# Designs tried in a protein design run: peptides against a protein of PDB entry 6B9H. Part 19

Target 1, 151 residues: chain A of PDB entry 6B9H
Amino acid sequence: AELCESLLTWIQTFNVDAPCQTVEDLTNGVVMAQVLQKIDPAYFDENWLNRIKTEVGDNWRLKISNLKKILKGILDYNHEILGQQINDFTLPDVNLIGEHSDAAELGRMLQLILGCAVNCEQKQEYIQAIMMMEESVQHVVMTAIQELMSK

## One batch from the design tools (peptide; made by RFdiffusion4, then SolubleMPNN)

Design b1_p11_6_s2 (from b1_p11_6, 4 letters changed)
Fold by OpenDDE base, seed 4:
Structure b1_p11_6_s2 (fold): chain B 151 residues (1-151), chain A 11 residues (1-11)
Amino acid sequence: as target 1 above (151 residues)
Amino acid sequence: SVRDFFQSLLQ
């Protein structure tokens, strides 16, 4: 999926500790959690990050558990910090991500993280970083942001 | 343009 592939490229710019080369690498939520911590370490602090299990392997139930926590964190962050309400009908299906590595749904999850980045305290830096990426990626990111803001 | 869009976000 174009959205997932472009946002995976974007996620890779964070240079997190966890492997983040493939869609499968993201399905356990560890990369996403580490990215969120970089976005706002005061909110997504060590206590929050420690709730995400790192030794998941291929256990799709554990993946889903992590992803649910991450999704909740994103939604809470949007509500409590960013002052934004995200419509539930556009939320990613974390079951499909965890069980099937669904790229389309993963793309939607990464889209939510993108929303956090472009609205957080360091939003200016993240936006400027996006502007340095490939034009094709920028276009996908633009569309993704527009979709989020239209809710 | 894409650039214009992101510039607008910076305002």
Scores: peptide ipSAE 0.715, ipTM 0.958, DockQ to the pose 0.875
Fold by OpenDDE base, seed 5:
Parts: sequence; structure tokens; C-alpha cells
Structure b1_p11_6_s2 (fold): chain B 151 residues (1-151), chain A 11 residues (1-11)
Amino acid sequence: as target 1 above (151 residues)
Amino acid sequence: SVRDFFQSLLQ
């Protein structure tokens, strides 16, 4: 999916420790958790990160468990810190991500993380970084942000 | 434009 591929490119700019080259690399949630910690280390602190299992291999049940924790963290962050209302936004199906590596649903998950980045304390720096990416990627990111704003 | 959009977010 175009959204997933563009946001994968964006995720790679965070230069996290976990492998993040393919869609499959993101399905265990480890990369996403490390990205969220970079976005707000006070909220997504080491105690939070330690709840995410890092050695899950191909175990889709463990992937889904991680993804559920991450999605909950994102939703709680939006309500408690960002003051955002995303009740009417279509949430990703983490079961499809963990069990089937569904790129469309993964794109929706990454879109929520994008929402955290462009609304966090360092939002100006993240927006400026996006402006330095390839224009084709910027266009997809713009559309993704606009969709978030319309909800 | 894309540039205009992101500039507006920086306001």
C-alpha cells in the first residue's frame, strides 16, 4: 500500500535500533515502540518500553499482544497528553497486522504514530524533517495528516 | 501546494 510504504520511509528517519527495512520488520511492534519513545520519552518511558517483547520471531500471537499494547499507548497518549479526539477515526486491525502482515492496516497504525509526532512537544522539528523528504513521500504524508485533521 | 501545507502547520 502507498500509505504504508511512504510511512515506512518516514519511520526509517528515526534511526531506531531495531531493523526497519520492510513491512514485515514492523509487524512485531518493536520499531513502533522505539519510535514512540523517541517522540515522547517522558510518556513512553523505559518502563513502558519494557512491556514490549523484543524476541517474538514469527509468533503472530506475541506480535498481536505487542501491537495491542502499542495501540493502547497511542490512544492513551492522545487523550491524556495531546487532548485529541480520534473516536471517529478508523482504527487499525492489529490482528490483521500480526497474523497476516496486512500493509493497509499497518499503514493506519503508522498514521496514528504520525499524528503523535505532528502534535507532540517537538512537532515543529518533526514537521521540518518531513519537509526535507522526497516530494512524493511528502504528498502522501500530507494526505495522511489531512485525514487525521478531518476527524 | 505541499510546501504551503507544511508551512501552515508551522504557524
Scores: peptide ipSAE 0.716, ipTM 0.958, DockQ to the pose 0.826
Fold by OpenDDE base, seed 3:
Structure b1_p11_6_s2 (fold): chain B 151 residues (1-151), chain A 11 residues (1-11)
Amino acid sequence: as target 1 above (151 residues)
Amino acid sequence: SVRDFFQSLLQ
């Protein structure tokens, strides 16, 4: 999906330790967890990150377990820190992500992470970084942010 | 425009 591919490109700018070259690389949640820690290391601290299993392989059950924890973390962060500035009514289906590598649902998960970045303490730096990306990616990101802010 | 949108977010 266009949303997923654009946000994958965005995720790659974080230069996390975990492999993040393909959609499948993101399905275990490890990259997403490491990105969230970079966004707000005080909230997504080492204790939080250590709850995410790193050696998952192709085990879709473990993927789903990680993704559920990450989604919960995002929603809690949105409520407790961001003051519910992002839309959380249409949640990604983590079962489809973990079991089938569903790009559309993964895109929606990455969209929530995007919401964290553009509303966090360092939101200006993340917005400026987005403005340096390819224009086609910026357009997709813009639409994604607008969708989050409209609800 | 896309540029205008992101600039508005920086306000």
Scores: peptide ipSAE 0.713, ipTM 0.958, DockQ to the pose 0.905
Fold by OpenDDE base, seed 2:
Structure b1_p11_6_s2 (fold): chain B 151 residues (1-151), chain A 11 residues (1-11)
Amino acid sequence: as target 1 above (151 residues)
Amino acid sequence: SVRDFFQSLLQ
């Protein structure tokens, strides 16, 4: 999916420790958790990150477990910190991500993380970083942000 | 434009 591929490129700019080169690399949630910690380390602290299992392998049940925790974290962050600045009415299906590596649903998960980045305390830094990306990627990201802001 | 959009977000 175009959204997933563009946001994968965006995710790669965070330079996290976990492998993040392919869609499959993101399905266990480890990269996403590490990205969220970078976005707001006070909220997504070490205690939160330690709840995400790192040695998941191909176990789709463990992937789903991680993804559920991450999705909850994102939603709680929006409620507690961001004041519901993003549209959370259409949520990704974490079962499809974990079990089938569904790129479309993964794209929606990454879109929620994008919402966290462009609304957090460091939002201007993340927006400026996006403005340095390829124009085609910027366009997709713009559309994704617009969808989030359209409540 | 894309540039204008992101500039507006920086305001």
Scores: peptide ipSAE 0.716, ipTM 0.958, DockQ to the pose 0.933

Design b1_p11_6_s3 (from b1_p11_6, 4 letters changed)
Fold by OpenDDE base, seed 2:
Structure b1_p11_6_s3 (fold): chain B 151 residues (1-151), chain A 11 residues (1-11)
Amino acid sequence: as target 1 above (151 residues)
Amino acid sequence: SVKDFFQSLLQ
């Protein structure tokens, strides 16, 4: 999916410790959790991050467990910190991500993380970083943000 | 434009 691939490229700019080269690399949630910690380390602190299981391998049940925690974290962050600046009306299906590596649903998950980045305390830095990316990626990111804003 | 959009987000 175009959304997933563009946002994967965006995710790679965070330079997290976990491998993040492929769609499958993101399905265990570890990369996403590390990205969220970078976005707001006061909220997504070490205690929160420690709830995400590493060394998941191909265990789709563990992937789904991680993804559920991450999704909850994003939703709670929007409610408690961002004041619902991003709409969570349409949520990604974490079961499809964990069990089937569904790129479309993964894209929707990454879109929520994008919403966190462009609305967090350091949103200016993340927006400026996006403006330095390839034009094609910027366009997809713009559309993704607009979709969040319009919901 | 894309540029205008992100600049508007910086306002």
Scores: peptide ipSAE 0.700, ipTM 0.955, DockQ to the pose 0.869
Fold by OpenDDE base, seed 3:
Structure b1_p11_6_s3 (fold): chain B 151 residues (1-151), chain A 11 residues (1-11)
Amino acid sequence: as target 1 above (151 residues)
Amino acid sequence: SVKDFFQSLLQ
């Protein structure tokens, strides 16, 4: 999906430790968790990150478990820190991500992380970084942000 | 435009 591919490119700019080259690399949630820690290390601290299981391989049950924790973290962050500035009414299906590597639903999860980045304390830096990306990627990101903040 | 959109987010 165009959304997933564009946001994968965006995720790669964070230069996290976990592999993040393919859609499947993101399905275990480890990259997402590391990205969230970079976005707000005070909230997504080391104790939070340590709750995400690493080296899950192809175990879709463990993937889903991680993804549920990450989704909860995003929603809690939105409510407690961001003041509900992003849309949390249309949630990604983490079962489809973990079990089937569903790119469309993964894109929706990455979209929520995008919402965290463009509303966090360092939102200025993240927005400026997005403005340096390829124009085609920027257009997809723009649409994604508009969808998050219009509801 | 895309540029105008992100510029507006910086306000």
Scores: peptide ipSAE 0.696, ipTM 0.954, DockQ to the pose 0.907
Fold by OpenDDE base, seed 4:
Structure b1_p11_6_s3 (fold): chain B 151 residues (1-151), chain A 11 residues (1-11)
Amino acid sequence: as target 1 above (151 residues)
Amino acid sequence: SVKDFFQSLLQ
């Protein structure tokens, strides 16, 4: 999916420790958790990150478990820190991500992380970084942000 | 433009 591919490119700019070259690399949630920690290390602290299992392999149940924790973290962050509400009907299906590597649903998960980045304390830096990316990526990111704003 | 959009977010 275009959303997923563009946001994967964006995620790669974070230079996290976990492999993040493919859609499959993101399905266990480890990359996403590390990205969130970079976005706000005070909120997504080491204690939070330690709840994400790193030795997941192909176990879709463990992937889903991680993804549920990450999604909860994102939603809590939006509520507690960013003062934003995300509607349930627009939430990603983490079961499809974990079990089937669904790119469309993964894109929606990354979209939520994008929302965190462009609204966090360092939002100016993240927005400026996005403005340095390829125009096609910027367009997808813009659309994704606009969709979040319309909730 | 896309640039204008992100500039607006920087305000």
Scores: peptide ipSAE 0.699, ipTM 0.955, DockQ to the pose 0.898
Fold by OpenDDE base, seed 5:
Formats: sequence, structure tokens, C-alpha cells
Structure b1_p11_6_s3 (fold): chain B 151 residues (1-151), chain A 11 residues (1-11)
Amino acid sequence: as target 1 above (151 residues)
Amino acid sequence: SVKDFFQSLLQ
């Protein structure tokens, strides 16, 4: 999916420790958790990160468990810190991500993380970083943000 | 434009 591929490129700019070169690399939630910690380390602290299991391999049940924790963290962050409603937005199906590596649903998950980045305390820095990316990626990111703002 | 959009987000 175009959304997933563009946001994968964006995720790679965070230079996290976990492998993040393919869609499959993101399905266990470890990369996403590390990205969220970079976005707001006070909220997504080490205690929160330690709840995400590493070395899950191909175990789709463990992937889904991690992804559910990630999604819950994102929703709580939006409510408690960002003060915005996202409950009426189309949420990703984490079962399809964990069991089938569904790129479209993964794109939706990354879109929620994008929403956190462009609304967090360091939003200026993240927006400026996006402006330095390839134009084609910027266009997809713009559309993704507009979709979030329309809700 | 894309540039104008992101600049507007910085305001």
C-alpha cells in the first residue's frame, strides 16, 4: 500500500535500534514502540516499553498482543496528553497486521503514530523533518495528516 | 502546495 510504504520511509528516519527495512519488520510492534518512546519518552517511558515483548519471531499471537498494547498506548496518549478525539477515526485491525502482515492496516497504525508526532511537544521538529523528505513521500504524508484532521 | 501545507502547520 502507498500509505504504508511512505510511512515506512518516514519511520526509518527515527533510526531506532530494531530492524525497520520491511513491512514485516514492523508487524511485531517493536519498532513502533521504540518510535513512540522517541516521540515522548516521559509518557512512553522505559516501564511502558518493557511491556512490549521482543524476540517474538513469527508468533502472530505475540505480535497481536504487542500491537494491542501499542494501539492502546496511542489512544491513551491522544486522550490524556494531546487532548484530541480519535475514537471516531477508522482504527487499524491489529489482527490482520499480526497474522497476515496486512500493509493497508499497518499503514493505518503508522498514520496514528504520525498523528502523535505532528501534535506532540516536539511537533515543530517532526514537521520540519518531514519537509526534508522526498516530495512524493511528503504528498502522501500530507494526505494522511489531512485525513486525521478531518475527523 | 505541499510546501504551503506544512508551513501552515508550523504556524
Scores: peptide ipSAE 0.700, ipTM 0.955, DockQ to the pose 0.826

Design b1_p11_6_s4 (from b1_p11_6 with E3K)
Fold by OpenDDE base, seed 4:
Structure b1_p11_6_s4 (fold): chain B 151 residues (1-151), chain A 11 residues (1-11)
Amino acid sequence: as target 1 above (151 residues)
Amino acid sequence: SVKEFFESLLE
């Protein structure tokens, strides 16, 4: 999916420790958790990160468990820190991500992380970094942000 | 434009 592919490229700019080259690499949530910690290490601290299982392998149940925790963290962050409400209509189906590596749903998850980045304390830096990416990626990111802002 | 959009976010 275009959204997932563009946001995967964006995620790769974070240079996290976990492998993040493919869609499959993101399905266990470890990369996403590490990205969120970079976005706001005070909120997504070590205690939060330690709740994410790293030795997941192909266990889709563990993937889903991680993804649920990450999604909850994102939603809580939006509510508690960013003062934003996310509608259930646009929430990713973490079951499809964990069990089937669904790129469309993964894109929706990454979109939520994008929302965190462009609204966090370091939003200026993240926005400026996006502006240095390929034009095609910028366009997808713009559309994704606009969709979030319309909620 | 895309550029103008992100510039607006920086304001």
Scores: peptide ipSAE 0.710, ipTM 0.956, DockQ to the pose 0.900
Fold by OpenDDE base, seed 2:
Structure b1_p11_6_s4 (fold): chain B 151 residues (1-151), chain A 11 residues (1-11)
Amino acid sequence: as target 1 above (151 residues)
Amino acid sequence: SVKEFFESLLE
């Protein structure tokens, strides 16, 4: 999916420790958790991150478990910190991500993380970083943000 | 435009 590929490129700019080169690399949630910690380390602190299993392998059940925790974290962050600035009406299906590496649903998960970045305390820095990306990626990101803002 | 959009977010 175009959304997933563009947001994968965006995710790669965070330079997290976990491998993040392919869609499959993101399905265990480890990269996403590390990205969220970078976005707001006070909220997504070490205690939160430690709840995410790092050695998941191909165990789709463990992937789904991680993804559920991450999704909950994002939703709680939106409610508790961002004041529901992000439209979470349509949530990603973490089962499809974990079991089938569904790129479309993964794209929607990454879109929620994008929403966290562009609304967090350091939103200015993340927006400026996006403005340095390829124009084609910026366009997809813009559309994704606009969708989040349309409540 | 894309540029104008992100600039507006910075305001």
Scores: peptide ipSAE 0.709, ipTM 0.956, DockQ to the pose 0.931
Fold by OpenDDE base, seed 1:
Structure b1_p11_6_s4 (fold): chain B 151 residues (1-151), chain A 11 residues (1-11)
Amino acid sequence: as target 1 above (151 residues)
Amino acid sequence: SVKEFFESLLE
């Protein structure tokens, strides 16, 4: 999926410790959790991050468990910190991500993380970084942000 | 344009 591919490229700019080269690398949620911690370490603190299982292998049930925690964290962050600036009426299906590595649903999850980045305290820096990416990626990111902000 | 969009987000 174009959304997932472009947002994977965006996620890679965070240079997190966990492997993040493929769609499969993101299905256990570890990369996403580390990215969220970079976005707002005061909210997604070490205690929060420690709730994410880091060694899940191919266990889709453990992947789903992580993804559910991450999704909850994103939604809570939106409500408690971002003032519900992100439209979350369409949620990603974390079961499809964990069990089937569904790229479309993963794209939706990464889109929510994008929403966190462009609305966080350091949103200016993240927006400027996006403006330095390839034009094709910027276009997809723009569309993704517009969808999040639409009501 | 894409550039104008992101510039608007910075405002």
Scores: peptide ipSAE 0.710, ipTM 0.956, DockQ to the pose 0.878
Fold by OpenDDE base, seed 3:
Structure b1_p11_6_s4 (fold): chain B 151 residues (1-151), chain A 11 residues (1-11)
Amino acid sequence: as target 1 above (151 residues)
Amino acid sequence: SVKEFFESLLE
């Protein structure tokens, strides 16, 4: 999926410790959790990150468990810190991500993380970084942001 | 344009 591939490229710019080269690498939620910690380490602190199970392997049940925690964290962050600036009416299906590595649903999950980045305290730095990416990626990111901020 | 969009986000 175009959205997922573009946002995967964006996620790779964070240089997290976990492998993040493929769609499947993202399905266990570990990369997402590490990215969120970089976005706001005061909110997504070490205690929060430690709740995400590492070394999940192919266990789709553990993947879904991690993804549910991450989704909850994103939604709570949106309400408590970002002031509900992200449209959360259409949520990703974490079951499809965990069980089937569904790229479309994964794209929507990454889209929510994008929303955190472009609305956080250091949003200007993340926006400027996006502006340095390839034009094709920027276009996809623009569309994704527009969808998030529409009421 | 895409550039103008992101510039508007920086305002």
Scores: peptide ipSAE 0.707, ipTM 0.956, DockQ to the pose 0.910

Design b1_p11_7_s1 (from b1_p11_7 with K4Q E8Q)
Fold by OpenDDE base, seed 2:
Structure b1_p11_7_s1 (fold): chain B 151 residues (1-151), chain A 11 residues (1-11)
Amino acid sequence: as target 1 above (151 residues)
Amino acid sequence: SEAQEFLQSLL
């Protein structure tokens, strides 16, 4: 999906420790957890990050378990820190992500993380970084942000 | 571009 590929490119700018070159690399939630920690390390602290299992391999059940924790973290962050700026209009299906590497649903998960970045304390830095990316990526990101704002 | 203008408006 175009959304997933564009946001994968965006995720890669965070330079996290976990491999993040392919869609499948993101399905265990480890990259997403590390990205969230960079976005707000005070909220997504080491104690939170340690709840995400890093050695899951191809075990889709463990992937789904991680992804559920990630999604909960995002939703809680939105409620507790961002003041409900990200509507949970249609949540990503983490089962499809973990079991089938569904790119469309993964894109929706990454969209929620995008929402965290463009609404966090350092939102201006993330917005400016996005403005330095390829125009095609910027367009997809714009659409994704607009969806978060309108729904 | 449209995207640039939109992103700028968020700053």
Scores: peptide ipSAE 0.754, ipTM 0.967, DockQ to the pose 0.915
Fold by OpenDDE base, seed 3:
Structure b1_p11_7_s1 (fold): chain B 151 residues (1-151), chain A 11 residues (1-11)
Amino acid sequence: as target 1 above (151 residues)
Amino acid sequence: SEAQEFLQSLL
């Protein structure tokens, strides 16, 4: 999916410790958790990050468990910190992500993380960083943000 | 570009 591939490129700019070269690399949630910690380390602190299991391998049940925790974290962050600026009406299907590496649903998950970045305390810096990316990526990001704002 | 202008509007 175009959304997933563009946001994967965006995620790679965070330079997290976990491998993040492929769609499948993102399905265990470890990269996402590390990205969220960079976005807001006061909220997504080490205690929160330690709840995400590492060394998941191909265990889709563990992937789904991690993804559920991450999704909950994103939703709670929106309610508690961002004032519900991101609508949670249409949630990504973490089962499809964990079990099938569904790129479309993964894109929706990354879109929620994008929403956190463009609304967090450092939103100016993240928006400016996106403006330095390739135009094709910027276009996809624009569409993704507009979709979030319209809900 | 359209995307660049949109992103600028978010600043």
Scores: peptide ipSAE 0.756, ipTM 0.968, DockQ to the pose 0.912
Fold by OpenDDE base, seed 4:
Structure b1_p11_7_s1 (fold): chain B 151 residues (1-151), chain A 11 residues (1-11)
Amino acid sequence: as target 1 above (151 residues)
Amino acid sequence: SEAQEFLQSLL
């Protein structure tokens, strides 16, 4: 999916420790958790990160478990820190991500992370970084942000 | 571009 592919490119700019070259690399949630820690290390601290299993392999049950924790973290962050500045009513199906590597649903998860980045304390830096990416990626990111801000 | 202008408006 275009959303997933563009946001994967964006995720790669975080330079996390976990492999993040393919859609499959993101399905265990480890990259996403590390990205969230970079976005707000005070909230997504080591205690939070330690709840995410790092050695998952192809175990889709463990992937789904991680993804559920990450989704909860994003939702809690939106409520507790961001003051619900982003729309999270349309939630990604983490079962499809974990079991089938569904790119469309993964894109929706990454979109929520994008919402965290463009509303966090360092939002200006993240927005400016996006402005330096390829035009095609910027366009997809724009659309994704607009959807988050819409009713 | 449209995207560039939109992103700039968020700053």
Scores: peptide ipSAE 0.755, ipTM 0.968, DockQ to the pose 0.887
Fold by OpenDDE base, seed 1:
Structure b1_p11_7_s1 (fold): chain B 151 residues (1-151), chain A 11 residues (1-11)
Amino acid sequence: as target 1 above (151 residues)
Amino acid sequence: SEAQEFLQSLL
């Protein structure tokens, strides 16, 4: 999906430790968790990150478990820190991500992370970084943010 | 561009 591919490119700008070159690399949630820690390390601290299982391999059950924790973290962050500046109106299906590497649902998950970035304490820096990306990516990011703001 | 203008509006 276009959303997933563009947001994967965006995710890669975080330069996390975990491999993040393919859609499949994101399905275990490890990259997402590390990105969230960069967005707000005070909230997504070491204790939070340690709840995410690493070295999951192809175990889709463990992937889903990680993804559920990450989604919960995003939602809690929105309510507790962001004051619902973003909305959880449409949740990604983490089962499809973990079991089938569903790119569309993965894109929706990354969109929620995008919402965290553009509303966090360092939102200006993240927005400015997006403005340095390819125009096609900027356009997809724009539409993704607009969708979050509309609900 | 449209995206550039939108992103600027978020700043």
Scores: peptide ipSAE 0.753, ipTM 0.967, DockQ to the pose 0.931

Design b1_p11_7_s2 (from b1_p11_7, 3 letters changed)
Fold by OpenDDE base, seed 5:
Structure b1_p11_7_s2 (fold): chain B 151 residues (1-151), chain A 11 residues (1-11)
Amino acid sequence: as target 1 above (151 residues)
Amino acid sequence: SEAQKFLQSLL
């Protein structure tokens, strides 16, 4: 999916420790958790990160468990810190991500992380970083942000 | 570009 591939490119700019070259690399949630910690380390602190299992392998049940924790963290962050209502927004199906590596659903998960970045304390820096990316990626990111704003 | 203008409007 175009959304997933563009946001994968965006995720790669965070330079996290976990491998983040392919869609499959993101399905265990470890990269996403590390990205969220970079976005707001006070909220997504070390205690939160330690709840995400890192040695998952191909165990789709463990992947889904991690992804559920990450999705909950994103929703709680939007409610408690960003003061935004995203309940009317279509949420990603983490079962399809963990069990089938569904790129479309993964794209929706990354879109929620994008929402955190462009609304967090360092939103200006993240927006400016996006403006330095390839134009085709910027276009997809633009449409993704617009969709979030329309709820 | 359209995307550049939009992103700039968010700043």
Scores: peptide ipSAE 0.758, ipTM 0.968, DockQ to the pose 0.836
Fold by OpenDDE base, seed 1:
Structure b1_p11_7_s2 (fold): chain B 151 residues (1-151), chain A 11 residues (1-11)
Amino acid sequence: as target 1 above (151 residues)
Amino acid sequence: SEAQKFLQSLL
């Protein structure tokens, strides 16, 4: 999906430790968790990150478990820190991500992370970084943010 | 561009 591919490119700008070159690389949630820690290390601290299982391999059950924890973290962050500046109106299906590497649902998950970035304490820096990306990516990011703001 | 203007509006 276009959303997933563009947001994968965006995710890669975080330069996390975990491999993040393919859609499949994101399905275990490890990259997402590391990105969230960069967005707000005070909230997504070491204790939070340690709840995410690493070295999951192809175990889709463990992937889903990680993804559920990450989704919960995003939702809690939105309510507790962001004051619902973003909405959780449409949740990604983490089962499809973990079991089938569903790119569309993965894109929706990354969109929620995008919402965290553009509303966090360092939102200005993240927005400015997005403005340095390719125009096609900027366009997809724009539409993704607009969708979050509309609900 | 449209995206550039939108992103600027978020700043």
Scores: peptide ipSAE 0.759, ipTM 0.968, DockQ to the pose 0.931
Fold by OpenDDE base, seed 2:
Structure b1_p11_7_s2 (fold): chain B 151 residues (1-151), chain A 11 residues (1-11)
Amino acid sequence: as target 1 above (151 residues)
Amino acid sequence: SEAQKFLQSLL
């Protein structure tokens, strides 16, 4: 999916420790957890990050378990810190992500993380970084943000 | 571009 590929490119700019070159690399939630920690390390602290299992391999059940924790973290962050700026209009299906590496649903998960970045304390830095990316990526990101704002 | 203008409006 175009959304997933563009946001994968965006995720790669965070330079996290976990491999993040392919869609499948993101399905265990480890990259997403590390990205969230960079976005707000005070909220997504070491105690939170340690709840995400890192050695899951191809175990889709463990992937789904991680992804559920990630999604909960995002939703809680939106409620507790961002003041409900990100609507949970249609949540991503983490089962499809973990079991089938569904790119469309993964894109929706990354879209929620994008929402965290463009609404966090350092939102201006993330927005400016996006403005330095390829125009095609900027367009997809714009659409993704607009969806978060309108729904 | 349209995207540039939109993103700038968020600053």
Scores: peptide ipSAE 0.758, ipTM 0.968, DockQ to the pose 0.916
Fold by OpenDDE base, seed 4:
Structure b1_p11_7_s2 (fold): chain B 151 residues (1-151), chain A 11 residues (1-11)
Amino acid sequence: as target 1 above (151 residues)
Amino acid sequence: SEAQKFLQSLL
């Protein structure tokens, strides 16, 4: 999916420790958890990160477990820190991500992370970084942000 | 571009 592919490119700019070259690399949630920690290390601290299993392999049950924790973290962050500045009513199906590597649903998960980045304390830096990316990626990111802000 | 202008508006 175009959303997933563009946001994967965006995720790669975080330079996390976990492999993040393919859609499959993101399905265990480890990259996403590390990205969230970079976005707000005070909230997504080591205690939070330690709840995410790092050695998952192809175990789709463990992937789904991680993804559920990450989704909860994003939702809690939106409520507790961001003051619900982003729309999270259309939630990604983490079962499809974990079991089938569904790119469309993964894109929706990454979109929520994008919402965290463009509303966090360092939002200016993240927005400016996006402005330096390829035009095609910027366009997809724009659309994704607009959807988050829409009623 | 449209995207560039939109992103600038978020700053």
Scores: peptide ipSAE 0.759, ipTM 0.968, DockQ to the pose 0.910

